# Ledger of designs, part 6: peptides against a protein of PDB entry 5FRP

Target 1, 225 residues: chain A of PDB entry 5FRP
Amino acid sequence: VEWTESIPQIIATREDISKELNQALAKTFIDSDPRVRRTSVMIFNKVPVTEIWKNITNKAIYTSLLHLAREKHKEVRELCINTMAKFYSNSLNEIERTYQNKEIWEIIDTIPSTLYNLYYINDLNINEQVDSVIFEYLLPFEPDNDKRVHRLLTVLSHFDKKAFTSFFAFNARQIKISFAISKYIDFSKFLNNQESMSSSQGPIVMNKYNQTLQWLASGLSDSTK

## One batch from the design tools (peptide; aimed at target 1 Y119 N122 A169)

Design b2_p27_5 (made by RFdiffusion4)
Pose (drawn by RFdiffusion4):
Structure b2_p27_5 (pose): chain A 225 residues (1-225), chain P 27 residues (1-27)
Amino acid sequence: as target 1 above (225 residues)
Amino acid sequence: EEEELEELREENQEEWEEELEELEEEL
């Protein structure tokens, strides 16, 4: 850990080495101890994306980084998911493509598909995290009308069938969710004024709203929240 | 209430898997 903690500054201060470092981090990314794996993925977080793209070039680093996204260990997996997504965003907003660096890009480009494939594991927390992460770094809410799409295609550019089916299923749910929140408000407004304390639908509508709110809360990690 | 929430979670997962199978067949 002590050794792994020093790399970001070294990479940030010297290009003298890209050989031994690439040789070592590869082992450091698959070590048995999760602390070192975390300290390893923290590199992609602490040192700027450009210096990563310049200094570390070994294939195995990126594959291990993305590989850990499916890991059992939680603290490593979450930081991994967030890191490789913010990295994917920054790895397009700063670094162009040439004839030589494309060799590794096929990994950076399969990041969204890999991210979308996490939904298939069916974990509430992970689904929540990927949800949170995608709209934070991948498909941002800014800044304009045209580029969102221009990049949306680039994100969709490297998908497997599963990534598409899940990309669309996430969208198919959106309408059903909208049809829910809209009725949720249409039912929640019932308390704006006295419509039915026990009249028209008092004994029935309360237990439609109260039971309907559970449907939206069934997908969240903490439904009691 | 906890049992109902568990059942809803199972149903939502099953419906989501069916939608995925249908979309996969359409592709």

Design b2_p27_5_s2 (made by RFdiffusion4, then SolubleMPNN; from b2_p27_5, 12 letters changed)
Fold by OpenDDE base, seed 3:
Structure b2_p27_5_s2 (fold): chain B 225 residues (1-225), chain A 27 residues (1-27)
Amino acid sequence: as target 1 above (225 residues)
Amino acid sequence: LQKEIEKLREEQQKEYNELLEKLEKEL
């Protein structure tokens, strides 16, 4: 009988500890020290997604995570972008939608829009990173057509107008890149043929080859910056 | 003053790490 009476107090104490931990964690995401913010973001990488959803119940933590995608500190921003994309993908795969987690899902469902809206910053480093996380986490290669379509519809279902516009622009850019790569290959093959290179078309193709390379390179960030 | 600020930061970081360890154990 005495043991049964202690269980509610233990549960209440654990809930209180959980609440206090959540409140403390929420403060770390807005800490002035980038190292603290970095460590806080890393929790989402170190802890399994199922445990995050179970134990991190303060919606402010998730909102703060999303805000760090636009942080000025490069390392924290980059970590945040990768982390939120991965967390989104893992959540879709492993977390069921329930009434209890609805408020958190409302935030998590905005991650795709948050990421696609980063293209409007017009920063090459950010653009490259967003490109990478789209292919790795948001819209990964999926051979199953139904799963692929379902994922796509899920990602698009919460897009704002800007995210949709960015999505179409992204796809158009990918087509252009693909075309440029195809031309690069064709020009390279032509230039590797001595007979073709000695022809009247040789200099023309060389010029087009250089232009294609320059165009492809212009879309890449300087790794030194 | 700078030493005192650094000490305070170290203490806060220690408290944070202890909280993280507790969270990891409760998981």
Scores: peptide ipSAE 0.007, ipTM 0.322, DockQ to the pose 0.013
OpenDDE base, seeds 1, 2, 4, 5: peptide ipSAE 0.018, 0.019, 0.020, 0.016; ipTM 0.474, 0.481, 0.498, 0.390; seeds 1, 2, 4, 5 fail the geometry check

Design b2_p27_6_s4 (made by RFdiffusion4, then SolubleMPNN; its pose is not in this set)
Fold by OpenDDE base, seed 2:
Structure b2_p27_6_s4 (fold): chain B 225 residues (1-225), chain A 27 residues (1-27)
Amino acid sequence: as target 1 above (225 residues)
Amino acid sequence: DELEKLLKELLEKLEEILKEFEELKKE
């Protein structure tokens, strides 16, 4: 109660504001009122990722954010799961790894594992949400193969053993299908372009195309079972 | 500026919650 009364006075001086704001925010993430925790999480949704990294330097805030993934309050938990996944993706896309932000990145790099570990709760609603955020934010569809592979490797590189197990159990098949689809599209484009060139590579590409089709067909049939 | 705005909003909400809590203690 005493610290809340001091907050209006703290906003007045800019440089000291950062530390005090970080301290205040750290407290709000662990507040007993779910409404306060929810509002705290919303900061990560509403503020651009670059501004978050610039202004939120207290490690405890990021740690607390990740802990809210297992929050008892359903609405806060759901919001947190979506928020951290999106924040992770945005960070990968927009934030460079530097010496100064290394410690924060060490926490952020655990987000994929944190999310995949939620499968062990064995809650259908949580599982569905995790699936959703994985394909929306962690491993989104990327038409560029190099970028897609790089993202996948980045996500997997920080997995703990449990996360790997969950990945193979829940998402590995879907990921493989997505890769196959991408390859199918590439081969289709190639075939359309090669119809004009009698190149010696034509038969090889056709063979790969057919293999990809067969793999897709088999993979899709198994997923519907 | 956007972060500051959000923090202000958070503070305002916290103040509202605190006021509600104080009112409940007086009953």
Scores: peptide ipSAE 0.047, ipTM 0.469, DockQ to the pose 0.010
OpenDDE base, seeds 1, 3, 4, 5: peptide ipSAE 0.018, 0.019, 0.000, 0.019; ipTM 0.361, 0.367, 0.251, 0.346; seeds 3, 4 fail the geometry check

Design b2_p27_7_s2 (made by RFdiffusion4, then SolubleMPNN; its pose is not in this set)
Fold by OpenDDE base, seed 2:
Structure b2_p27_7_s2 (fold): chain B 225 residues (1-225), chain A 27 residues (1-27)
Amino acid sequence: as target 1 above (225 residues)
Amino acid sequence: KEIEKELEELEELKKEEEELEKEFKEL
């Protein structure tokens, strides 16, 4: 009888410890020191997604993670963007939707919108990073059509209006980039042919080739900035 | 002819991008 009465107290104590730990962790995401915020984001990279969902139950932690995508500190922001995109992908692959985790899923499902809304900052470095995480984590290459469509629908189903607008603009830009790359290839093939290069079209195609390269380069951030 | 048409298409696509970028700045 006495040992059975100790079990509820142990469970309650463990829940209290878990709550206190979650509260302490939540404070680290809003710490004034960028190193503390960075370390907090790194938890989501170092700990398996299943263990994160099990042990991090405070909604404020997930909300705070998403807010760091707009962090002023470049390194923390960049880390956060990669981390949240990866965490979203891993969660979709490994975490079931249950009644108990519904409220956390409501936050996690906003990750795609949070990322697509970063395009409105109009920063080339941010845009490139968002492009990268879209292809790597949000909408990865999937040879299975049903899985690919299901993933796409999952990503889109929680978009806000701004995220939809960003999504369409992103896709339009990708079509343009693809077209420009195709032209770069065609012009390169033409210029590599000596007969074509010696033709009256040679100088014209050279100019077009250079313009295509300049256009492609203008869409790239300066890695030195 | 085909390369010229393709450049016109690139210029049109560039204009549409600039318009989309303007809409993005206005939102």
Scores: peptide ipSAE 0.025, ipTM 0.594, DockQ to the pose 0.582
OpenDDE base, seeds 1, 3, 4, 5: peptide ipSAE 0.023, 0.024, 0.023, 0.019; ipTM 0.559, 0.592, 0.573, 0.542; seeds 1, 3, 4 fail the geometry check

Design b2_p27_8_s3 (made by RFdiffusion4, then SolubleMPNN; its pose is not in this set)
Fold by OpenDDE base, seed 5:
Structure b2_p27_8_s3 (fold): chain B 225 residues (1-225), chain A 27 residues (1-27)
Amino acid sequence: as target 1 above (225 residues)
Amino acid sequence: SLEKEFEKRLKEEEEKFKKLKEELEKL
């Protein structure tokens, strides 16, 4: 654990990270101690993406990072999912595709598929987290249409079949949520009008309002679990 | 398989949404 905690500083200050260090780091991602695995994941959060790509050349490290997305330890898994999504986004923005880094890019390009494949796990908390990282890192808001399309095509170009299925399901769900939110707003406006509430439609709208809320709430994970 | 289970969940979710939508559109 202690030596792993020193790695971010080493990577930030050294350009000549040895093959041996890379090999040692690779082992920490599969360590039996969740704290060691957590610390290893944190390297990707603490070190600039450019320095990671420069100094971490062992492909096994990247592969192992991706495997932690299905980690049994909740904290490590959640950290890994956020970390790999952010790392993917940062890599797309800051790292050029070259012949030298091709093998690493082949792994990094699978991050979107890895994340979308998590929807196959029947876990609402995982699903919610994947939703979050999609909006934050994979397909963030981009006002430039050309950039947005280019990013989308980049993400989709490396999808496996399962990821495509999840992608379409995700988008379909977002449309449904948008519809429900729109109705929620309409009903809220109606219910806030005293004349409308006193009408014969008042109780009907209240019922629909409650149904809408129930549906929206059913898609949210219990934060207390 | 996980894929079959996922497809089943999607169908169930779609059915729930359709029922909701039908109810909400009666206004």
Scores: peptide ipSAE 0.500, ipTM 0.913, DockQ to the pose 0.688
OpenDDE base, seeds 1, 2, 3, 4: peptide ipSAE 0.493, 0.486, 0.497, 0.499; ipTM 0.913, 0.911, 0.913, 0.914

Design b2_p27_8_s4 (made by RFdiffusion4, then SolubleMPNN; its pose is not in this set)
Fold by OpenDDE base, seed 3:
Structure b2_p27_8_s4 (fold): chain B 225 residues (1-225), chain A 27 residues (1-27)
Amino acid sequence: as target 1 above (225 residues)
Amino acid sequence: SLEKEFEKKLKEEEEKFKKLEEELEKL
């Protein structure tokens, strides 16, 4: 653990870390201790993306990072999902595609597919996290249409069939959620009006309001679990 | 398979939403 904790500083301060260091780092991602794995993932959060690409040349590290998205340990998994999504976005923004880094890009380009494939686990907590990282890192708000389209095409260009399926399902779900939220707002406004609430429609709207809330809540994970 | 379970879940979610939508559009 202590050794792994020192790695971010080493990467940040030293140019061209040794092959041996890369090999040692690769082993930490598959360590039996989740604390070691966590610390290893944190390297990608603590070190600038440009320095990661420059110094971490062992492809096994990147592959292992992606595998941790399906890790049994909740904290490590959650950290990994956020980390890999952010790393993907930062890489797209800051790292040029060259012949030298092609092999690493081939791995990094699978991050979107890796994330969208997590929907098949059918875990509400994972789904919520994937939803979040999609909006935050994979397909962030972009006012420039050309940039937005380019990002979308980049994300989709390496999708497998399962990722495409989950992508379409995700979008369909978002439309549904948007509809439900819109109705929730409308019903809330209605119920907050005393005259409306006292009308014959009051009880009907209250029922619909409750149904809407129930539906919205059913799609959310239990924060206590 | 995970895919089959996912498809089943999607269908179930769609059915639940359709019911909600039908109830909510009657306003």
Scores: peptide ipSAE 0.181, ipTM 0.773, DockQ to the pose 0.741
OpenDDE base, seeds 1, 2, 4, 5: peptide ipSAE 0.178, 0.178, 0.177, 0.177; ipTM 0.773, 0.774, 0.771, 0.771

## One batch from the design tools (peptide; made by RFdiffusion4, then SolubleMPNN; aimed at target 1 W215; its pose is not in this set)

Design b2_p28_2_s3
Fold by OpenDDE base, seed 2:
Structure b2_p28_2_s3 (fold): chain B 225 residues (1-225), chain A 28 residues (1-28)
Amino acid sequence: as target 1 above (225 residues)
Amino acid sequence: KPILTPEQKKLLQKLKKETEEKLKELEK
């Protein structure tokens, strides 16, 4: 425990962590003591995402982090779920995809699937937590439509079949509603702009607005058309 | 197992296609 607690400071002060240190850290994630595992997960919360990517190069650490989402110890599991979701979001926002970090990204890109697969455990507490982290970190509120769509596509791009199924079962409706609301707001703003209504785009926007309203009124029933 | 409605299946196919297309664009 004490050694693991020192790791955030080491990462913050060192430009590079040795292979040996990474190997030692990897062992802490699979330690029999839940306190050690908890402390290991906390490294991802205490250290900036950019420093984690720079210094933590052992794939086993990231793989082990993901595995802790299904561990038996409730507190560690809950912490892990929150941590990995946040880490995923921060990575998408702050870390570029390069040839050097490709192998780590391959693991990180599985976080959404890992989270959505937790719905299959059929535990209400886990489901609530997964819902929470999805809307807080994976698919956060984004007023920019392009960014929002891009994030959604990114999240979905690495889904396994089970994750897709869970997405539609638990979150797809909420996401659709969110998108429709956003479009409604945009169209409402457009309609309030007289200059925009007089443009050649006016009828097109009005049509989209009406479609959005109809979709909202229909309760998502015809959203596949 | 969550059962997908026919409508959800259609949406899934659409999303998969769009995602694949977007991924191909990003790989270029």
Scores: peptide ipSAE 0.032, ipTM 0.378, DockQ to the pose 0.023
OpenDDE base, seeds 1, 3, 4, 5: peptide ipSAE 0.029, 0.023, 0.006, 0.033; ipTM 0.382, 0.394, 0.340, 0.382; seeds 1, 5 fail the geometry check

Design b2_p28_3_s3
Fold by OpenDDE base, seed 5:
Structure b2_p28_3_s3 (fold): chain B 225 residues (1-225), chain A 28 residues (1-28)
Amino acid sequence: as target 1 above (225 residues)
Amino acid sequence: SEFDKKLKEEEEELKKLEKELEELEKKL
């Protein structure tokens, strides 16, 4: 643990990291101690993306990072999911694609697929987290249409079939959520009007309101998990 | 219900858009 905790500072201060250090770091990602794995993931959060790409050249580290998305240890998994999504976004923004870094990019380009494939676990907490990182890092809000489309196409260009399926499902769900929220608002406004509530439509709208709430609530994860 | 009908319609429209996007991506 202590050794791994020193790595961010080493990466920040050195222009290059030895092969030996990379090999040692690679081992920390598969360490039996979740604390070691956690600390290893944190390197990607503490060190600038440009420095990571310069100093971490062992592809096994990146591969191992991606594998932690399915980690049994909840804290490590959650951290990893956020970390890899952020790292992907930062890499797209800051790292040029070159011949020298192509092998690493081949791995990094699989991050979107890796994340979207997590939907197949069918865990509400994981789904919510994936939703969050998609909106925050993978497909962030971009007012420029060209940039937005370019980012989207970049993300999609490396999708496997499963990722595409999840992507479509995600978008469909978002539409449903948006519609449900809109209806919730409409029904709430109706129910807030005393005259409307006293009308023949009152009971009907109340029922629809309750159904909408139930539908929205069913999509929420258990915060206790 | 009207709610379900609208959701279905929106989902179908989305699928069309997604298909178009997929075709565009394949051309890159």
Scores: peptide ipSAE 0.018, ipTM 0.358, DockQ to the pose 0.027
OpenDDE base, seeds 1, 2, 3, 4: peptide ipSAE 0.017, 0.005, 0.018, 0.024; ipTM 0.352, 0.284, 0.414, 0.491; seeds 1, 3, 4 fail the geometry check

Design b2_p28_3_s4
Fold by OpenDDE base, seed 3:
Structure b2_p28_3_s4 (fold): chain B 225 residues (1-225), chain A 28 residues (1-28)
Amino acid sequence: as target 1 above (225 residues)
Amino acid sequence: SEFEKKLEEEEKKFEELEKELEELEKKL
């Protein structure tokens, strides 16, 4: 753990990390201690993306990072999912595609597919997290239409069949959620008006409001789990 | 009332969407 905690500083201070260090770092991602694995993942959060690409040249590290998205240890998994999504986004924004980094890009380009494949685990907590990282990192809000389309195409360009399927399912779900939220807002506005609430429609809207809330809540993960 | 009809239609659509969501979640 202590050694791994020193890695961000080493990467930040040295222009060339030795092959030996890369090999040692690769081993930390598969360490039996979740704390070591966690610390290893945190390197990707603490070190600038450009420095990571420059200094972390062992492809096994990147592969191992992606593998941790399915880690049994919840904290490590959650950290990994967030980290890899952010790293993907940062890489797209800051890292050029060259012949020299092609092998790493081949791995990084699978991050979207890796994330969308997590929906097949059928875990509400994982689903919620994947939803979040999609909006935050993979397909962030972009007012420029061309940039938005380009990002979307980039994300989709390396999808496997399962990822495409989950992508479409996700979008369908988002439409439903958006609809439900819209209704929630409408019902809330109605109920906040005393005149409306005292009307014959009051009880009906209250019922619909409750149903909407129940539906929205059913899609939320149990924070206690 | 026209408003009540609109609310009912919206509820029906919501229920349909809910059902579809459940079906999709089962496939994932």
Scores: peptide ipSAE 0.040, ipTM 0.489, DockQ to the pose 0.038
OpenDDE base, seeds 1, 2, 4, 5: peptide ipSAE 0.031, 0.076, 0.083, 0.082; ipTM 0.522, 0.629, 0.637, 0.633; seeds 2, 4, 5 fail the geometry check

Design b2_p28_5_s1
Fold by OpenDDE base, seed 2:
Structure b2_p28_5_s1 (fold): chain B 225 residues (1-225), chain A 28 residues (1-28)
Amino acid sequence: as target 1 above (225 residues)
Amino acid sequence: SEEEKKKLQELLDLLHKGAENRKFIKSL
């Protein structure tokens, strides 16, 4: 653990990390101790993306990072999901595609598929996290329309079949949620009007309101879990 | 095409709106 904690500083201070250090770092991602794996993932958060690409040349490290998205240890998994999504976004923004880094890009370009494939686990907490990182990092808000379209096309261009299916299912769900929220707002406005509540429609709208709330709530993870 | 770009923009707008709405609901 202590050795792994020193790696970010080493990466920041050294222009070239030895092959030996890269090999040692690769082993930490598959360590039996979740604390070691966590610390390894944190390297990608503590070190600038440009320095990561420059100094971490062992492709096994990147592959291992992606595998931790399905980690049994919840905290490590959650950290990994956020880390890999952020790293992907930062890489797209800051790292040029060259012949020298092609092999690493081939791995990094699979991050969107890796994330969208997590929906097949059918875990509500994982789904919420994936939803969050998609809009924060994969498809972030961008005022430049050309840039955001280009980003979307980049994300889609490396999808596997399962990721495409998940993408369409997710989008359909988002549209349904948006519709449900709009209905919830309309129902809430109706129910807050005393005249409307006293009408024959009052009980009907109340029932629809409750159904909408229940449906919306069922899609939200318990913050306590 | 410009039409395709517009459709993708609309999709992105819908997705972002959906995400914001979900964040809003979680805050309630």
Scores: peptide ipSAE 0.315, ipTM 0.840, DockQ to the pose 0.592
OpenDDE base, seeds 1, 3, 4, 5: peptide ipSAE 0.312, 0.322, 0.314, 0.315; ipTM 0.840, 0.843, 0.840, 0.840; seeds 3, 4, 5 fail the geometry check

Design b2_p28_6_s1
Fold by OpenDDE base, seed 1:
Structure b2_p28_6_s1 (fold): chain B 225 residues (1-225), chain A 28 residues (1-28)
Amino acid sequence: as target 1 above (225 residues)
Amino acid sequence: SEIEELNNELEKLKKEEEKLKEEEKKLL
């Protein structure tokens, strides 16, 4: 743990990290202690993206980071998902594609597919987190249409078949959620009107309101688990 | 152990970095 905690400062200050240090760092991502794995993931959050790309040249580190997205330890998994999404976005914005970094980019370009494939686990907490990082890092709001389209095409260009399926399912789900929220608002307004509530439609709207609430709630993770 | 050797190398690198920072402070 203490050794891994010292790595961010070394990476931030040195232009060349030894091959041996890169190999040692790669081993920390597969350590049996979750605290060691957590500290290793935190390197990507504490060090600027440009310094990571300069100093971390071992492909195994990036591959191991992506594997932690499916880890059993909840805290490490959640940290990894946020970290890899943010790192992907920062890399697209700040790192030029060169011949020298091609092999690392081949790994980083799989991050969108890695994240969208997490929907197949069918875990509500994971689904919510993936939804969040998509909106925050992968496909953020961009007012410039050309930039938005370019980002979308970049994200989709490395999708496998499963990631495409998840992508379309996600978009369809968002439309359904928006529709459900709109109906919830309409039903709430109807039920708050005393004349409408006393009408023959009152019980029917109440039933639809409850069904809408139940559907919306079923998509939320249990915060107690 | 390989980890101890790496820790020793890391400590050497930290000391070199501190020296470089001190030298940079003297040049400024």
Scores: peptide ipSAE 0.009, ipTM 0.288, DockQ to the pose 0.007
OpenDDE base, seeds 2, 3, 4, 5: peptide ipSAE 0.005, 0.006, 0.000, 0.000; ipTM 0.314, 0.315, 0.319, 0.268; seed 3 fails the geometry check

Design b2_p28_6_s4
Fold by OpenDDE base, seed 3:
Structure b2_p28_6_s4 (fold): chain B 225 residues (1-225), chain A 28 residues (1-28)
Amino acid sequence: as target 1 above (225 residues)
Amino acid sequence: DEIKKLEKELEELKKEEEEELKKMKELS
């Protein structure tokens, strides 16, 4: 743990990290102690993306990072999912594709597919997290149409079949959610009007409101679990 | 209709993935 905690500082201060250090770091990602794995993932959060790409040259580190997205330990998994999504976005924005970094990019380009494949675990907490990182990092809001399209194409370009299917299903779900939210708002406005509530439609709208809420809630994870 | 189809396809793939994950756990 202590050794791994020192790595961010070493990476930040040194322009060239030895092969041996990379190998040692790779081992920390597969350590039996979740705390060690967590600390290892945190390196990607603490060190600028440009420095990571310069100094972390062992492919096994990146592969192991992606693998942790399916880890049993919740905290490490959640951290990993957020970290890899952010790292992907930062890499797209800040790292040029060169011959020298091609092999690392081949791994990093699988991050979108890796994330979308997490939907197949059928865990509500994971689904919510994946939803969140998609909107925050993978496909963020971009007012420039060309940039938005380019990002989308980049994300899709390395999808496997499962990721594509998940992507379409996700989008379909988002449409449904958006529609449900719109209805919720409309129903809420109606119910907040006393005249409307006293109408013959009052009970009907109340029922629809409750159904809408139930549907929305069913898609949300239990924060207590 | 298309949304329902996609959701169904996703659900099927989820089941397949879960089965594969179970197999992997048994082999480990």
Scores: peptide ipSAE 0.015, ipTM 0.453, DockQ to the pose 0.065
OpenDDE base, seeds 1, 2, 4, 5: peptide ipSAE 0.008, 0.014, 0.009, 0.008; ipTM 0.347, 0.336, 0.352, 0.345

Design b2_p28_7_s3
Fold by OpenDDE base, seed 2:
Structure b2_p28_7_s3 (fold): chain B 225 residues (1-225), chain A 28 residues (1-28)
Amino acid sequence: as target 1 above (225 residues)
Amino acid sequence: DEELLKKYEERQKEEEEKWKELEKLLEE
């Protein structure tokens, strides 16, 4: 654990990390101690993306990072999901595709598919996290249409069949949520009006309001778990 | 993987049914 904690500093300061160090680092991602795995994932958060690409040349490290998205340890898994999504986004923004880094890109380009495949675990907490990282890192708000389309196409270009399926389901759900929220707002406005509440429609709208909230809430994970 | 997909599809069907019920209510 202790030596692994020193790795971020080494990567940040050295231009060429030895093959031996890369091999040693690769082993930490599959260590039986979740603390070691956590520390290894944190390297990708603490070190600038450009330095990671420059110094981490062992493709097994990247592959192992992606595998941690499905590990049993909750904290490590959650960290990994956020880390890999952010790393993907940063890589797209900052790393040029070259012949030399092609093999690493082949792995990194699978991150979106890896994330969308997590929906099939059928875990509400994981689903919520994946939703979050999609909006934050994979398909963030982009006012430039060309950039937005290019990003979308890049994300989709390496999807497997399952990822496409979950992608479409995700989008369909978002449309539903948007509609429900819109109605929630309308009902809330209605219920805040005393005259409206006293009308014959008052109880009807209250029921619709409650049903809408119930549906919206059902899509949220229990924050206490 | 196939089992997980099946469970996913079943869940999606259930969710769709709940949505349709709500949607009907909201469109009235």
Scores: peptide ipSAE 0.417, ipTM 0.893, DockQ to the pose 0.775
OpenDDE base, seeds 1, 3, 4, 5: peptide ipSAE 0.417, 0.417, 0.414, 0.416; ipTM 0.893, 0.893, 0.892, 0.893

